# Peptides against a protein of PDB entry 3PUK, part 164

Target 1, 227 residues: chain A of PDB entry 3PUK
Amino acid sequence: ERGLKSVVWRKIKTAVFDDCRKEGEWKIMLLDEFTTKLLSSCCKMTDLLEEGITVIENIYKNREPVRQMKALYFISPTPKSVDCFLRDFGSKSEKKYKAAYIYFTDFCPDSLFNKIKASCSKSIRRCKEINISFIPQESQVYTLDVPDAFYYCYSPDPSNASRKEVVMEAMAEQIVTVCATLDENPGVRYKSKPLDNASKLAQLVEKKLEDYYKIDEKGLIKGKTQS

## One batch from the design tools (peptide; made by RFdiffusion4, then SolubleMPNN)

Design b2_p20_8_s2 (from b2_p20_8 with T2E E5K E8K R17A E19K)
Fold by OpenDDE base, seed 1:
Structure b2_p20_8_s2 (fold): chain B 227 residues (1-227), chain A 20 residues (1-20)
Amino acid sequence: as target 1 above (227 residues)
Amino acid sequence: SELEKRAKKIKEFNEEAEKE
């Protein structure tokens, strides 16, 4: 029996490291806040060395150029992380590295993608969305990375309704990425709470799961599995 | 549909990148 951590690591290994691996080549890996936590939760530095990573750098830090090496960016599709990437390879700036492989933890918004394409396309060798936006804690436990989720979901203030919706969408998306990572389509189970947020979240998850598996399984929706 | 659209964009991007 494999725990969630091992499954997540296996997915990262196949989707990221195997995808950009070149024999005898070492890369610098750039991480943001989320991916630092993610990798720390499911691997060791020795594992990364085995995958051809020589050093890990924080994308937010001002780093010295290593122009002879390629860089692997494993980052969230946020304006902050993307802006840091653009500083490394933007047309107006000197390139920090030889080339870039970019792996996003989630779907990159079109606005950000277009910005990258317009500015840095010649420097990018690979771009991929791998859909891992959660942190594995235990064999069957994970943590969502949704700031202020509790506050907005349980706020009785009607002015927070729009933000609550955004938060629930983000939560639903992350739950779907867990299911996708595990290759499971579980039956959604919940306990109803005040404001019926659990029901709404369940509906969002079910919808997103349906969309994901319909596309991935060539129009076939997987039956619900045991959760 | 949205997922398919994004997948297509990324695929096209990668194909272009391989030509460099």
Scores: peptide ipSAE 0.281, ipTM 0.845, DockQ to the pose 0.592
Fold by OpenDDE base, seed 3:
Structure b2_p20_8_s2 (fold): chain B 227 residues (1-227), chain A 20 residues (1-20)
Amino acid sequence: as target 1 above (227 residues)
Amino acid sequence: SELEKRAKKIKEFNEEAEKE
C-alpha cells in the first residue's frame, strides 16, 4: 500500500501542477503557513522544480516584484492569506507578478471569493478548490489543522458550546478531505467517550461524506468501503 | 446542492478567465 504522503503528493500534482502546467513556463509559488507545512511533509524542492516551480516565497512576507513571471498561489482560504494576495494584485497597487493561478486548500467562503473577484479578477487565470486540509505524518497517520480543538472539545464551560460546534465542523470537514484524497467512503467508526464528542463528530463526518460523494469529481456515487 | 452551486460558480469564473 502506498503511504499517505505519496497519495497527498499525487493529489497535489494532479490537482494543482498538472492543472496549470504550460510547457516551458516557470512559475513562482506562493505559500502560506499551512501549505508550507503540507508541501514540506510530502515533497522535496527537487520535486517542485520538476513541476515548473522556480522559487517558493512566503505570501505573508514583503516580496520584490517579478512582473514577467506568473505566480502560483497555493494557499488556505483565510482572510489573512487572501488579503496578502490582494496586496499583490489589487487595483490600488502595482502587480507583483504577470498573472495568478489560485488554488485553495479548502472551500473558499463566498465573502472572500467575491472580494477577490471584485478587485483583481482580470489578473487571475485559474481558481480551484483542492480540499486538502490535513498534514500527512505516516502511512496511515495525519494531523488535523484545527486551532484550539482540544481546548474547546473538552472545555467544561458551557459558554464554549458554540465554538465547540465550529471546531467539530472543521474537524469533520478535514476528515472528509482525507477520505476524498484516499478515494474512500468508509463506514465511520469511533470510541464512545464521556462527553460523547466522538459520536457527534462521527455523525458530522457521515453527513459530509454523503454530501461529498453525491457530487464527486466524476459525478459518481460511491458505495461504502472498508478502511 | 450547495456543492453543485459552488462548483458552478468556480467553473463560470474559470471560463471567463480563459477568455482573457
Scores: peptide ipSAE 0.293, ipTM 0.849, DockQ to the pose 0.655
Fold by OpenDDE base, seed 2:
Structure b2_p20_8_s2 (fold): chain B 227 residues (1-227), chain A 20 residues (1-20)
Amino acid sequence: as target 1 above (227 residues)
Amino acid sequence: SELEKRAKKIKEFNEEAEKE
């Protein structure tokens, strides 16, 4: 059995690098906090070089323009990462790169997508959602990148209820991406805890799994697996 | 579905991008 890291790398290679590969072309790759962790968990710099990446840059940092090179943005669909992208291409005079390939780790909200389309459409050669929003740790262990998840999910403060819902939704989406990556449609199991958070999360996951597998990458409806 | 709508939007976007 190939470890989860290998599966994730294979998915990234196929969905991102093979998708934008041009013979003899080198790209600058822009990463955010999540994708930095993701790639660090499943590949080496040598692997990226083999895929035609010459330099990795942090999207949040101020970077010098390299106008002759195309940029590969492998980023999360967050306002912060999108805003950084928009700064790179939002002005005709201040374009940092020749063109952009954008690969989101998850579904990009319509609001963000529309913002990108309105401001930078001419600079974008490809936009794709690859649905990998988890960090592989071990063969069967992964972590979710949901900031403050613990705090909001277990907060006794009712004022955090709205934030808790957002966090649970984000967690559910990431869990679905794991299932999709592993080509599994598992039944969701959870243990009862003092808070009904596990049950709510399970319901969200089940709903999202159902929606996702209605239209998979192969156009096939997959049955539930017994996991 | 919302997913289908999103997929369609992205597809249309990419098709437009390829023309440029």
Scores: peptide ipSAE 0.291, ipTM 0.851, DockQ to the pose 0.648
Fold by OpenDDE base, seed 4:
Structure b2_p20_8_s2 (fold): chain B 227 residues (1-227), chain A 20 residues (1-20)
Amino acid sequence: as target 1 above (227 residues)
Amino acid sequence: SELEKRAKKIKEFNEEAEKE
């Protein structure tokens, strides 16, 4: 009935909640801007309660310590979100929570990961990349979290060329996360347009898909699927 | 690949975390 929303929820349930579940244990869940939107799109608070989440907190806000509880960080691998995490655990004397489980919505850059490892490793019980960088909608529609994507992709201004490339890279990465979530290795199809944006994006997607499935957690290389 | 390197690092990290 909920199509993509149910698939995304199932993925989160399996990849995040089941991964860190301990019987009888409640956790505080920390969300950033993206994951707030993501969870709000595919679940209810009652669903989170069933998964052992007592309360959700915004990672960007100042929060009171709850030192007796473990925290589940479900965040994007951005400097902003990571910096907020580091503030929670960076000081031995100022740990806000008992321990952390950290789940990134996408691949965490080595620089950020190393920074976390160097400062907070002892506080982290689990770190995982789950590769969900899109917002599911009803009717099998999804929204990519790429600001101003349309503007830059279709801008005739040459000054936007560098930004256009960055946007396309981000879009390609997020499309791969959709495919990963759906457990599909699609054959990429596109209609060429004057700006050749579709072709460029398709190439980026194909390349990233190849890389992703090569290192898939299941260790399976899937053939191209007709989508 | 960079992805493989990251995957390895995370795996190693988790293995270490499980020991603590």
Scores: peptide ipSAE 0.296, ipTM 0.853, DockQ to the pose 0.778

Design b2_p20_8_s3 (from b2_p20_8, 6 letters changed)
Fold by OpenDDE base, seed 5:
Structure b2_p20_8_s3 (fold): chain B 227 residues (1-227), chain A 20 residues (1-20)
Amino acid sequence: as target 1 above (227 residues)
Amino acid sequence: SELEERYKKIKEFNEELEKR
């Protein structure tokens, strides 16, 4: 299947599961709100079992310790998710799992990253950013997880201008993750009417795409493709 | 760039983790 869902699953399989797989080893996987939706959109529990996941748990909920098993954290780089992780490994006596593999869906802010390093580094076996910050719905359809995007983008209130920029930045980042996942460098096209939002977003996407491919792990410089 | 700096930090961190 050549759909976006299959591409996303293959990316997760390669970037996350293959990265931390050990022969004969089972892991507990911790998910947050976003990654729960993400995985539910592109795989089944049987798929996760094949990847060595025995059970999935919600990172926000209170969980019983399983100290003999390693944990795979597939989470968004948010204060809420990171804080839950820190609570799982914040003290030696309170460690819920044997060790942690952490995979972020996007770039982790320095503040959160530093907090993790300072508090839980001894419990971490791997930390990686995989850059998947969208939900695939159909073969060529995806949704962005940007709170209040509609409100700020369409707000005529000048007082929301700064927040609008933040929202557009977040949207641009997520769009770039789609392109990265699909291994595409599109020529961004947009309709500018009636608002300039589309133009601004397009510019942000183009800039971020350029930056991404300059430092792409594959070292591939691609020309613009049809968008 | 900011991206390069992020990649560098993550790389360095993982290198430290692998030494244990």
Scores: peptide ipSAE 0.323, ipTM 0.864, DockQ to the pose 0.676
Fold by OpenDDE base, seed 3:
Structure b2_p20_8_s3 (fold): chain B 227 residues (1-227), chain A 20 residues (1-20)
Amino acid sequence: as target 1 above (227 residues)
Amino acid sequence: SELEERYKKIKEFNEELEKR
């Protein structure tokens, strides 16, 4: 059985690096906080070099222009990361790089997407949503990136009910991305003890899995698997 | 579906990009 880390790496290699690869071309890669952790968990610098990445830069930091090179942005679809990208290409100042390939780790909100299109579409060569929103830890273990999940899920305050729902939704979405990465449509299993959180999450996951496998990137419908 | 619409918008955008 192949480890989750290798599966994630293969997914990134296929979805990102192979997608924008040009023979003899080197790119600068821009990462944010999440994608830094993601790549660190599943690859080495030597792996990135083999994929045509010459330098890795933090998107949040000020960087010197390298105008002759194209940039590969592998970032989360957040206002912060998008704003940093826009600073590189969207300002009246000279752009930082020759062009941009953008790969989001999740669905990009329309507001952010439209903002990008309106400001710097001429600088973009490719834009994709990859849907990898988890960090692989072990062969069978992954970590969800949902801030304050513990707090809201276990909050006794009724005023947090709305936020709890948002958190649960985010968790469910990320679980579905794991399943998609593993190319599985599992029947959801859970243990519900005194709290109904597990049951609610399971229901959300099941619903989202059904929706996801109605249509995938290749337009394929997959049957249920067991896991 | 919502998912289908998401795929379509990205696909269409990339098609526009490729024309340049």
Scores: peptide ipSAE 0.321, ipTM 0.858, DockQ to the pose 0.654
Fold by OpenDDE base, seed 2:
Structure b2_p20_8_s3 (fold): chain B 227 residues (1-227), chain A 20 residues (1-20)
Amino acid sequence: as target 1 above (227 residues)
Amino acid sequence: SELEERYKKIKEFNEELEKR
């Protein structure tokens, strides 16, 4: 069995690099906190060079313009990352790069998407959601990136109930991305935990898996399997 | 579904980009 890291890299290569590759063209790649960790977990700088990336920049940092080069934004669909992108292209006179290819690691909220469309459409060559919202650790181990997940999921404070639901939803979505990446539609197994978090999460995952495979990228409907 | 709508909006956006 191929390790999860190799599967993730293959997915990124196909969904991102192959999607925007042009012969002889080098791009600057902009990463945020999550995608920095993601790429660091599954590839080397030499791998990125082979994919036409000349340099990697942190989207959060102040950067000098390189107006003759196109930029590949591989970022999470967060207000912070999107705002940084908008700053790079929001002003006609102050564009940092020649054009942008944007690849989101997850579904971009309509509010952020609309903001991008309204402000920077002329600078964008491609926009895609690739649905990789986890960090591969080991061959079969991954880490979810949901802020304060532990706090809200295990909080006894009833005032956190609404936030807990949001966190659970986000976790479920990320688990589905793992399944999609591995091309599996597994039956969900869980161990009962305090506050019934495992059961709730399992239900959300099952529902989202059904929705995903109903209209996957290949237009294929896959039957439920056991993991 | 929500997922269908997400795919639709991205697809439409990219189609618009390609027309330029």
Scores: peptide ipSAE 0.332, ipTM 0.867, DockQ to the pose 0.671
Fold by OpenDDE base, seed 1:
Structure b2_p20_8_s3 (fold): chain B 227 residues (1-227), chain A 20 residues (1-20)
Amino acid sequence: as target 1 above (227 residues)
Amino acid sequence: SELEERYKKIKEFNEELEKR
């Protein structure tokens, strides 16, 4: 049995590095907070070097232009990360790199996507959504990155009901990305608690899994698997 | 349906990039 970390790495290798790889070409890779954690959890710097990455940079920090090199942006589809990307390519004077390959860890909202298209299309060579929005911990253990999930899910305040729903949707989506990464369509299991949060989350996951496997990236319909 | 639309969006964009 191969651990979750190795599966995640293999997915990143095939979906990102192999996708933009050119023989003899080195790239600068730009990471945000989430993707820094993600890569740190499943690979070493030596692995990235083997994939043609010479330097890793934080997208949020001020960086010196390296105009002769192409940049690989592996980032979350957030306004903050997208805005940083736009600053790198928004004007001729601000263009920091030769070109950009953009790989999002999740579905990019149309508003952000359209903003990128309108302002930076000439600088972009590739754009993909990879759908890895979790951090592998152990062989079969992962963590979700949903801010304030605990607070809203267990809040007794009725005013937080709407936000709770949003958080649960986000959690469900991340769980689905784990399943997609593992190439599994499992039956959802949950432990009952005083609050019906587990049941609700399970239902959301099941629904999203069904939608995902109706039309996956390979155009395949997968049956339910046991996990 | 939503997933299909997203895939189409990205595919079309990349096709445009390749034609340049």
Scores: peptide ipSAE 0.325, ipTM 0.862, DockQ to the pose 0.579

Design b2_p20_8_s4 (from b2_p20_8, 8 letters changed)
Fold by OpenDDE base, seed 1:
Structure b2_p20_8_s4 (fold): chain B 227 residues (1-227), chain A 20 residues (1-20)
Amino acid sequence: as target 1 above (227 residues)
Amino acid sequence: SELEKIAKKIKEFNEEAKKR
């Protein structure tokens, strides 16, 4: 059974672990809140050991330096996670690890990326965006990591309109990452509700899918799949 | 276009990283 969990794990294995693997080398892996949930949903500690991870640490917590080991950062591109990384490798602080491999779960904003480059580029051996911003639950079920999505999407208060838009954009982006992970370009289906949220979200997803696959079309034009 | 820009940025960064 090729469940969504298996697909996600396979993608992480290929995009992250295989990308930075060296024979006989162990790494410390740093996770944030989202990536902790993500990995917990699709793998076991034994799987990580097989991929050359000796220990997992929370990026938000104070950690003792292990200066002889390289660190694998698998984190979301958020100011909080990036700031924690910068504390580990910033020019004003002693480096906690020998070097860093950074894998972002989504596109890193230019502002954050530039901040990283300016402060600790010499410590970074690899930086990659892998575009996985969802949690697999079942073979064909996933959940989104969008805080307060329910509140803002269903709020009757017009003052929440701007936040509603932001939430819907975030949801759409994460749905697209599912499609990208599955290597699918599905037709979007939705159930109409009292609010037009489903229609708006569908339009956002379709637009983002088009943008994602048009870039790939310089190579292989993927038609819509029968999802 | 935005994705291409980001991809280019990361690619360039990684190329520089290989030189270290």
Scores: peptide ipSAE 0.139, ipTM 0.733, DockQ to the pose 0.620
Fold by OpenDDE base, seed 4:
Structure b2_p20_8_s4 (fold): chain B 227 residues (1-227), chain A 20 residues (1-20)
Amino acid sequence: as target 1 above (227 residues)
Amino acid sequence: SELEKIAKKIKEFNEEAKKR
């Protein structure tokens, strides 16, 4: 059984490690909170060593410079993670590593990307979005990283409607990353009762899937698969 | 689409990075 964990690892290996691999080169890998959980869920330190990672560091923590080594940033496209990256490379005096490879777990907003470009473009050797915004738990189980999703989705308070939409959008985006990782364009099934949340989410997912596969890495328009 | 724009900007960025 190709467990979801194995699929995720394979995706990361292909999209991240193989993408920046240089023979005989070791890198420092910088992780944020999400990617720490992600990698912990699907690999071991020995696996990372095999991929040319000598040490993993938390991007949020103060770190000693290792100026002779290149850094692999595997991070979420959040202001917090990006700001930490910028601290590492934003100033010549503060440059902690030789160069950076940046792999975002999701689409990087233009605002953040532009901020990176303006500050430290010369230090970046590669930037890629790999679109894995979920944590594999078991062979067919994953979790989404959407704060307060339950609260807003099931809140009876009309004042939370806007927040609910934001949460549902985020959930839909992350579900699409699951589909992308599995290389599937599924027909979405849902239970409509008692709330319309499932229907709304399904519609969002379907729309985003369509958009995603129009511009997938393979340039292929994949038809709907039954799953 | 927004996704196409993102893909384009990253592609361009990477192309520039290769020239460095």
Scores: peptide ipSAE 0.146, ipTM 0.744, DockQ to the pose 0.777
Fold by OpenDDE base, seed 5:
Structure b2_p20_8_s4 (fold): chain B 227 residues (1-227), chain A 20 residues (1-20)
Amino acid sequence: as target 1 above (227 residues)
Amino acid sequence: SELEKIAKKIKEFNEEAKKR
């Protein structure tokens, strides 16, 4: 099956499953709310089995220890998900799994990363940011997962200006992950009327694209692609 | 940049993890 879903799956397969694959080894995979939706949109359980995942667990739920198995955490870099991870490995007596591979869907803030490093570094075999923070719907359609985005972006209340900026930033980040996943650096086009939201978002996307490609593992600065 | 800083930290972390 072709389209954005297939591209996303291939990216996850390469960036996550191939990265931590060990022949003959099965892992437990921990998902949060976003990654549950993400995987559900682009793969089946049978696909995950083929990648060495025996069971999927919700990171937010209390889980029984399976100390003989390694855990694959595929989670968003949020305080909530990170806190759940830390509860699994933060205490020697409370370790739920043998070891952890942690894959973030986006850039992990320094504060969260430092917290992880300080608390449970010895339990982590791999930490990686894969930069997929969108949900593929169709071949050319994706959904941004930014709560209350519409409300804050279009709020006439000036008191929401700071929150609007945060939302815009989050949206821009997710758009950049789409571009990165598709290996594109598109020219951003927008309509500025009636509000300046589109212009602001476009500027944020352009800036973040520049930053992304500067640090891209391929070391390639790509020219603008056809939009 | 902040992104470069994060990338460096993660890289260093992973290198340390390989040694364990």
Scores: peptide ipSAE 0.138, ipTM 0.739, DockQ to the pose 0.771
Fold by OpenDDE base, seed 3:
Structure b2_p20_8_s4 (fold): chain B 227 residues (1-227), chain A 20 residues (1-20)
Amino acid sequence: as target 1 above (227 residues)
Amino acid sequence: SELEKIAKKIKEFNEEAKKR
């Protein structure tokens, strides 16, 4: 069986690097906190060099302009990451880079997308959502990046019910990205006891899988698979 | 569907970007 790390790397290679590759062109790649962890989990710097990346920069840090080079932004669709991108291209007179390719790890909210379009559209050559929101650990192990998931899922405080739902939705979305990355539409299995959290999460995942596979990355419908 | 709407906005944006 192919390791999850290799599958994730192949997905990123196809969805990101192959998508923006130009012969003889080197790019600067900008990463945020999540994508730094993601790439660190599934590739080496030598792999990135082979894909035409000359330098990796942290999007949150101050950086010197390299106006002759295009930038590849591989970032999460968060206000923080988007704001940092906007700082690089928001001023017409002081753009950090020649142009930008933006690849989001998940669906970009309309509010953020509209903000980008309003200020930086002319600088953007490509925008894509690749839907990888998990970290591969081992061949069959991954980590979800949902802050405070444990706390809210198991909180005895009824006041946390609304937040629990938000966390469950986020977890379900990330699980669906795993399935999408593996090209699977599995029947969801869970333990119903001692808490109903697993059942609720399973239902959310099933619903989201159904919605996702109505139109996949290629616009194709995929039936249920045995996993 | 919501997914179709999302796909459409990105597609349109990319098509405009290609024209630049």
Scores: peptide ipSAE 0.133, ipTM 0.730, DockQ to the pose 0.704

